# Peptides against a protein of PDB entry 4GMN, part 296

Target 1, 375 residues: chain A of PDB entry 4GMN
Amino acid sequence: RYANITLLALVTLASIGTDFQETLVKGNQGSRESPISAADEEWNGFDDADGDAMDVDQKSSSGEDQEEDYEEIDVKEDDEDDDDDSITSEMQADMERVVGADGTDDGDLEDLPTLRELIQTAVPQLIRLSNLPIDSDESLTIQSHALSALNNISWTISCLEFANGENANIHNAWYPTAKKIWRKTILPILEADSADLKLATQVTSLAWAVARVLHGETPTDGNPHRKFISLYHSSKQQAGGNSNSIEEPEDPFQGLGVKCIGVVGSLAHDPAPIEVNREVGVFLVTLLRQSNNVPPAEIVEALNQLFDIYGDEELACDKEVFWKDGFLKHLEEFLPKMRTLTKGIDKRTQPELRTRADEALLNLGRFVQYKKKHA

## One batch from the design tools (peptide; made by RFdiffusion4, then SolubleMPNN)

Design b2_p28_5_s4 (from b2_p28_5, 19 letters changed)
Fold by OpenDDE base, seed 2:
Structure b2_p28_5_s4 (fold): chain B 375 residues (1-375), chain A 28 residues (1-28)
Amino acid sequence: as target 1 above (375 residues)
Amino acid sequence: SKEDLIKLEQEELRRQIEESREELLKIQ
């Protein structure tokens, strides 16, 4: 009886977190391109003011108009108007305020009562529920739902812009809670060394969402980057052996490998310890070197993480890791392979993967040119 | 102990990363 009420409450909290994410995405679509496009931000380097915009003459090779009559497959969107009125008018008003709010430096959420209750009341209970002793299938189910709710809330918050002091009130309110999720939920599950790939995927997704906000300020206790690198390798070894392929998620970017890369990439940002950055950088560059056996989505994520980590030449990791460990040569040598990989992705069957691979290829070319200019 | 096993696994992974780093440096 209490367990069913707890389960229903956790499902409701997970739904609220999803709806909050969707409405933030919809609200941002009105003013800035989609938060999925934070990976689609064309890496322009740092603006050295005197950069003559080399007109890369996009010679639009007018490849001949082969009018292949694509039969318009009338995908009837069954408008299942599931009017799940889950977004309260109060939540919607909070979201409209988040999209329009000038970053107030105060970590006070006076103007965001719904988000305040999520962070202050719901999340601490979810952390507690994710740490229950596992003694029954019911306790496993409660843990899974608590992780799902924490994941949705954490992902939603990680889709907010925090650069340049934007949303500073939300950032300041979330930051101590994010560290608590990391220390109380993520680390204990990683240390349990469970062979459960479902649990590993849930905790890795949550870890990525948390690390996308904390970056290099994520607690380094117990070397969590090594645990995620180990999990990456273990996931590849298991996929080769059991014919119970956990169905590769329909979305190639939802794979455990991509999530592991996203976590370790996020953990390697400044002010991460240089040794953490080095170990992650070597891991990512090694994936590019061994790319013949790496899924394209993992290559795209590994590239984006490398651009974000090593984009700033003023950071200690640029000198002490990127240049010292000679990453530029490996990135330059990878350009022809990336072109071949990207061209091999079918636009019809994998349109998103192809788009993100085309962008990552473009950014790789620009990044290599930038780093050569600043050598 | 479980802690000793975790330490051993972490040390082995660190060694593998360092070997991978040495390989990246040899291609220079």
Scores: peptide ipSAE 0.474, ipTM 0.924, DockQ to the pose 0.014
Fold by OpenDDE base, seed 5:
Structure b2_p28_5_s4 (fold): chain B 375 residues (1-375), chain A 28 residues (1-28)
Amino acid sequence: as target 1 above (375 residues)
Amino acid sequence: SKEDLIKLEQEELRRQIEESREELLKIQ
């Protein structure tokens, strides 16, 4: 087990190192072309013109020293306290909550030194690199590579089992860092409101990987679930207008729509605020109701998120959202549509999508029966 | 301002979600 995690961390570090090396090579190609062109000023030889040295008399004109009073422009160093390195009081409270859980290991990664260095040393630098001012194509490239590295790390960690106290040391080490990625990388990029679909896809992929670990403990500041729902709708409007086939990603589960659903679904888990849960639940159930124009992979993801959010009857969201907003009826009415959708997927051309749809259909039938029994 | 635009977009989205919720409730 540990050997596989260490190997995966080494592969991830190697990938980060290659991506940064490629960025440095491209950046250095731009910087090397600029200084060489200035050095080939042909020194045009001074023609030795025989200029007669006429003895011009040194009249000592006493020029008055005008003391130009250089006003010291007191550049107020606005000490912008770059307290950006300070663990926010919220991050401290988050860390105290994780450390204060009786019987959790203190996030000690002594047995996993490569993973420790990845989380404690590499990730904070990648966060800083993802937040650089974008003033050049080089800074955009650095940001893109930093986001890709953070995505690969976060996704890798999100594939570990953390239920029942499994990998608690890794969870406890990752949790504060995951919140830092959310607050310092994901939120600022979402608030920048960039029309860049590539950047939006990268940040949404990272957000999904982070939210798969944090779930309903993901910071709700600025209502990020609404930003991802808006991004989902905007992505559909752009895809409908450009008859240029944006090559649908070869993998239907790598689409921006699926990623948006995965993020908002993860954000809606307990202990998320009931209103966040409600808005996400309504969004997901509305997708099922309007399913005629929704890609099958997005329907599969929306169903899985609904099962994970509303699978536990002891949670406040079951009574306050699932039952109050009448989701069971919509899920039951969707069951025949899901059967038709799943049967329409060719097992030969799309074997993964068909397998995931067959599973989601089976789970939908079980979920509807479960909820009817517990009504 | 940029903040006013973001607030307006969030409020419009909130309104659309509430309309969608009302539509889900009418089918009960």
Scores: peptide ipSAE 0.473, ipTM 0.923, DockQ to the pose 0.014
Fold by OpenDDE base, seed 3:
Structure b2_p28_5_s4 (fold): chain B 375 residues (1-375), chain A 28 residues (1-28)
Amino acid sequence: as target 1 above (375 residues)
Amino acid sequence: SKEDLIKLEQEELRRQIEESREELLKIQ
């Protein structure tokens, strides 16, 4: 009885977290209209050539209008108003405020009561449920649903802009909770070193969502970046032997390999220890060098992580890792391979993967040119 | 022990990363 109620509550929290994520992503996509540089299509004015109006004769051919009585099939659109009662009017109002909030304020969520209750009340319970002793299939199910709910909430928050002090109130409220998720949920599961690939995928997805906010301020205790690099390699060794059992997710960006790259890339940002940055940088550049059998989505993610980690020349990792370990040469040598890889992606069957690969190729060219000017 | 195995696996991974780093540096 209690377990079924707990499971239902976790499924409901996971649903709410998904609906919240979808609403915030839709709201942010409207604001991230990159100014399409209006290419000034010089509308070359069509010169008014004076051409004479030839009087084409009115021959009135009386075609018999066969009134085909199209029976208007009154398709009653049963507006099944699926009142998806999942999103309360209060949750929707909080989502609208988060999308519009130029909030400079010190960690106060007074204006965001639903988000406050998610962070302060729901997440601490989900952390407790994710830490239950695994002694039954029921406890595994509870852990999986708790991880799913934590993942959805963490991903939703990670889709907010926190650069330049944007959403500082939400960032400041989330930051201690994100560190608690890392220390109490993620690390213990990684240290348990289970052969459960489903659990590893769930914890890696959650770790990426958390690390996308904490970046290099993510706790480095136990060198978790090495655990994710090891998991990446182990997942590739298993996929080569048992092609039938892991349904590769239909979305190439939802693969465990992409998630591992996203986690370790996020962990390597300043102020991460230079040795953590180096080990991650070497891993990512080595993937590019060995790219012949690497999925295109993993290459796209590895490139984006390298741009984000090494884009700032003022950071210690630029001098001590990027230049010292000679990454520019490997990135330059990868440009022809990336062009071939990107051109090999069918725009009709994989439009998103192709778009993201075209962007990553463009950014790689720009990044190499930038680094060559700042050498 | 399980702990000794985890330590050995981490040391082997660290060694592989350092070998990969040395390979990246030798191409300079």
Scores: peptide ipSAE 0.462, ipTM 0.920, DockQ to the pose 0.014
Fold by OpenDDE base, seed 4:
Structure b2_p28_5_s4 (fold): chain B 375 residues (1-375), chain A 28 residues (1-28)
Amino acid sequence: as target 1 above (375 residues)
Amino acid sequence: SKEDLIKLEQEELRRQIEESREELLKIQ
């Protein structure tokens, strides 16, 4: 009885977290940028204030614009009035406020009561439930649902802009809770050393969501980056042996490999210890060197992480890792491979993967040029 | 112990990363 009520409550919290994410995505549709498209920002480099506009005479090769008349597929909105009463008018109002709030620096969520309750009341309970002794299939189910709910909440919050002091109130409220999720949920599960790839995928997804906010301020205790690198390698070894198709997620970017890369990339940002940054950087550059055996989505993620980690030349990791360990040469040598890889992706069958690969290729070209100018 | 196994796995991974780093440096 209590377990069924707990499971129902966890499923409900996981649903609320999904609906909250979807509504933030819909609210952001007024801005052309999907919350996933914040990762799809064209890397423009750092604007050197000295505008030596290289007049790249783009000779407009007049490629004949074949106006492919995209027939407007009139997708009939089937009015499935699924009155999913799950989103309260109060939750919707909180979501609308999050999208528009010039955050005051005080971690005050007075204007965001639902988000406050999620962070202050729900998350601590979910952390507790994720740490239950696993003694039954029921306990595993409870843990899985608790991790799912934590994942959805953490991902939703990680889709908010926190740069330049935006949403500072939410950031300040979430930051201590994110560290608590890391220390109380993620680390204990990683230390349990479970061969359960489902659990590993769930905890890695949660770890990525948390690390996308904490970045280099993520607790480095016990070298968690090494655990995720180990998990990456272990997952590749298991996929080769057991024809138990863990159904590769239909979305290439939802794979455990991508998630591991996203976690370790996020962990390597400043102010991460230089040793952590180096180990992650070497891992990521090694993936590019071995790209013939690496899924395209993992290459895209590894590139994006490398751009984010090593974009700023003022950071200690630029001198002590990027230049010292000679990453530029490997990135430059990878350019022709990336062009081949990207061209090999079918636009019809994998349009998202192709778009993200085209962008990562463009950014790689820019990044290599930028780094060569600053050599 | 489980702790000794984790330490061994971490040391092996550290070694693999260092070997990978040495390989990246040799291509220079």
Scores: peptide ipSAE 0.412, ipTM 0.906, DockQ to the pose 0.014

Design b2_p28_6_s1 (from b2_p28_6, 16 letters changed)
Fold by OpenDDE base, seed 1:
Structure b2_p28_6_s1 (fold): chain B 375 residues (1-375), chain A 28 residues (1-28)
Amino acid sequence: as target 1 above (375 residues)
Amino acid sequence: SAQAEAERAFLRRQFELTQKRIQEKLDK
């Protein structure tokens, strides 16, 4: 009985986290359709007068009214309004506020009650449930559902803009909780060295979501970047052997390899220790050098991470890693390979992967030009 | 899955931000 209630609660929390995520995605799409305010182009009425009325002869062709008696097939649209609007009005109101509010610097989540309860009440319980001793299949199931709920919540929050002090209240509330997820949930699971690829994928997805907010301020204790790099390599070795392919996720960007790259890339941002940045940067550049054996989605993610890590010349990692370790040369040498890779992706079968690769190729060209100009 | 869609939406946003950052640095 208690197990089923706990599972139901975890499924509900995972659903809530998903519904928030969908609402944020929809809200961010709606904000892009902000009508370009038609600039009041003052219609300066130019008085151009010349009225030559060419008399176009209206030939009245009397087309016969064939009244085709379209039998109104009364298709009863059974509006099965499966308004499975699982999104509560409170959740929607919270998401509308998060999307619409110019971030008032008031560090209280008073105006975001659902998000507050998720961060302050639900997440601390999910952290506890994710750390239960694994002694039964039930405890494994509870851990998996707790990780799923933490993942959905963390991903949702990571989709918020925190640049320039936007959503500072949410950031400030989430930041200590995110560090707690990292230290209490992610690190212990990574230290257990489980051969469970499902658990590894779940924890890596959660780690990516958390690291997308914490960036280089993610706790470096125990060198977690090396564990994710090791996991990346281990996942490649297992995929090559037994044709019990864990069904490669239909989405190339949902692969464990992409998730590992996303985590380590996020961990390497300033103010990460220069040695952590270097090890990650070398890993990412090495993927580009070995691109013939790397899935296109992982190449796209590795490029995006490299651009984000090394896009600022004022950062210590630019001088101490990017220039010192000669990364520009490797990026330049990769440009023709990336063009070939991108052209090899079929737009019909993999439209998203192709779009993302075209984008990454464009940015790679620009990034190389930028770095050459600022050498 | 909603996770996949949000990851995709995020990746799109990150691309746009990265483009903007790179462009701003090229224009300097």
Scores: peptide ipSAE 0.109, ipTM 0.749, DockQ to the pose 0.420
Fold by OpenDDE base, seed 4:
Structure b2_p28_6_s1 (fold): chain B 375 residues (1-375), chain A 28 residues (1-28)
Amino acid sequence: as target 1 above (375 residues)
Amino acid sequence: SAQAEAERAFLRRQFELTQKRIQEKLDK
């Protein structure tokens, strides 16, 4: 009885965290109707002049379009509008305020009561439930659902812009809670060294969401970056040995490898210790060097992490790691491999992966050029 | 899953932000 009520509450909290995210995505689409004037800077492409107009007289074969009179089957969709109006008007109002909130520096969530209760009341309970002794399939199920709810909440908050003091109130409210999730949920599960790949995937997803807000301020106690690097390697060894195809997630960006890269990349940002940054940077550059055996989505994520970590020449990691360890040479040598990799992705079957690879290739060219200009 | 959509939306925004940051540094 209590377990079923707890399970229902966890499913409901996971749903609420999901619905918040969908509402953020919808709200952020509405605000994008501000006409960014496409300055059509006509990139004057190369005047390759060779005008050999081969007049290929393609005979228009007039295929007779047989108008097959598809009888409109008037399927009365009984609109059982099961308005699963799970998005309360209060949640929607909080989300509209989050999208419009000019960054008042006061860590007060007075104007965001639903988000306040989610952070201050729900998350501490989810942390407690994620730390229950695992002694039954029921306790494992409770942990899994608690991790799912924490994941959805943490991902939702991590999609907010916190640059330039934006959403400072939400950041200030979330920051201590994010550190608590890290110390009380993520670290204990990582230290238990479980062979459960499902649990490892859940905790790694949560760790990525948390680390995307905390960055280099993520607690470095116990060298968690090394645990995620170890998990990355262990996951590759298991996938090669047991024909139990862990169904590779249909989305290549949802793979455990991508999640491990996302976590360690986020952990390596300033003000992370230079040695943590170096170990992560070497790991990421090593993936590029071994790219023939690395999934394209992991390469895309590793590149994006490298751009974010080493994008700033004023940071200590630029001089002490990027230049000192010769990363530019490895990125430049990888550029032709990235072109080949990107061209090998079928646009029809994997349109998103292709788009992200095209994007990462473009940024790699620009990043190499930037680093050469500022050498 | 809404997580997947969120991660996708985030990864889009991160690309746009990374591209902007790289461009702003190329223009200096």
Scores: peptide ipSAE 0.110, ipTM 0.750, DockQ to the pose 0.451
Fold by OpenDDE base, seed 3:
Structure b2_p28_6_s1 (fold): chain B 375 residues (1-375), chain A 28 residues (1-28)
Amino acid sequence: as target 1 above (375 residues)
Amino acid sequence: SAQAEAERAFLRRQFELTQKRIQEKLDK
């Protein structure tokens, strides 16, 4: 009885996290449809050329139009307005405020009551549920649902822009909670060294969402980047040996390998320790060197992480890692391989993967050119 | 940009997979 109520509550919290994300996506699409002011259609004036009206006598051929009575099949569009009543008016109002707020307000979440309760009330309970002793299938089920709800919430928040002081109030409210998720949920599960690839995938997904906000300010205690690198390698060794293919997720970007790359890439951002940055950078560059045996989605993610980590020449990691360890040469040598890889992706069967690979290839060319100018 | 769309698509699929895994455990 108590387990079923707890599971239902966790499903509801995971659903609320999804609905928040969908609302943020819809709101961010609406803000990009700024009406391109149709103002710059230069009306090229009609030159009044006086051309002589030749009277072409069009003979009226009276063709008997057989009116074929097309029975208009009144396809009742059942507008099933699936009014997905799941989005509360309060939740929608909070998300509309988040999307519309140009304000660098360092304020509290007073104007965001639903998000405040999610961060301050729900997440601390989910952290407690994720830390239950695993002594039964019931406790394992509760942990998995708590991780799922934490994943959804953390990913939704990680989709907010925090650059240039945007959403600073949300960032400031989330930041201590994100660190608590890392220390109380992620680290203990990673330290348990479980052979459960399902649990490893859940915790790695959550770790990526949390690390996308904390970046290099993610707690470095116990070298979590090495644990995720080890998990990456272990996952590749297991996939090669046992015909119990854990069904590779139909989405190439949902693979444990991509998630490991996303986590370690995020952990390597400034102000991460230079040694953490180096170990991650060497790992990512090594994937590019070994690209013949690496899934295309992992290559795309590894490239994006390398661009984000080493895109700023003012950072200490540019001089101490990127230039010192000769990363530019490896990126330049990878360009022709990336062109071949990208062209090998079928646009019909894998349109998303192809689009992401085309973008990563374009960015790789630009990035190599940028770094060569600043050499 | 398409990166933000792909991150959104990635996130959506993580949600769907997570919900599916939740449902499969509630049905047991």
Scores: peptide ipSAE 0.020, ipTM 0.528, DockQ to the pose 0.031
Fold by OpenDDE base, seed 5:
Structure b2_p28_6_s1 (fold): chain B 375 residues (1-375), chain A 28 residues (1-28)
Amino acid sequence: as target 1 above (375 residues)
Amino acid sequence: SAQAEAERAFLRRQFELTQKRIQEKLDK
């Protein structure tokens, strides 16, 4: 009886986290009057506000670049009107406020009562439930559902803009809770060294969501980046032997390898210790050098993480790691391999993976040019 | 940014896959 009530409450909290995310995504799609084509937001570096827009003089080399008409994949939202009216009017009003908050409202969490209760009341209970002793299949089920609910809430919050002091009230409320999730849920599970790849995937997904907000301020206690790098390598060794059908995630970006890269990349951002940054940077660059044996989605994620970590020349990691360890040469040597890799992805069967690879290839070219100009 | 939209789309799928896995456990 109590177990069923706890399970129902965990499922409800996981649903609330999902519905909140979906509403934030839909609200952010509706506010864009001008379709800035997803292709036109190019990585231009993290130059300070006075950086002259790189007048990339497109010398019109009249190469017959076939403008492959990007058929707008009209993702027919199959409106399966699953009328699961799970969104309370109060929750909807909170979501609308978070989506509609152009960064002028120094609003307190007092104006976001549902989000406040999620962070202050629900999350501490989920942390407790995720850290229960595993003594039964029921305890394992409770842990899995608690991790799922924490994952959904953490990912939802990680989709909010926090740049330039936007949503500072939410950030300030979440930040200590995110550190608590890291220390009380993520680290204990990573230290238990479980052979359960499902649990490892759940905790790594949660770790990525948390690290996307904390970045280099993520607690470095016990060198968690090395644990995720070790998990990455261990996951590759298991996949080569007994294909116990851990169903390869249908989505190539949902793989444990991609999640490990996303976590360690996020952990390596400033103000991370330079040694943590170096170990992660060397790991990511090593994946590019060994790309023949690395899934394309992991290469795309590793590139994006490298751009985000080393895009700012004012950061200590630029001089002490990027230039000192010769990363530019490895990125330049990888360009022709990335072109071959990207062209090898079938646009018809893997359209998203191809689009993301084309974007990462374009950004790699720009990043290499940028770094050569600032050398 | 294309990356931010792409991250949102990635996030949406992480949620959908998590929900699907929850539902598949409830139906068993």
Scores: peptide ipSAE 0.020, ipTM 0.539, DockQ to the pose 0.032; fails the geometry check

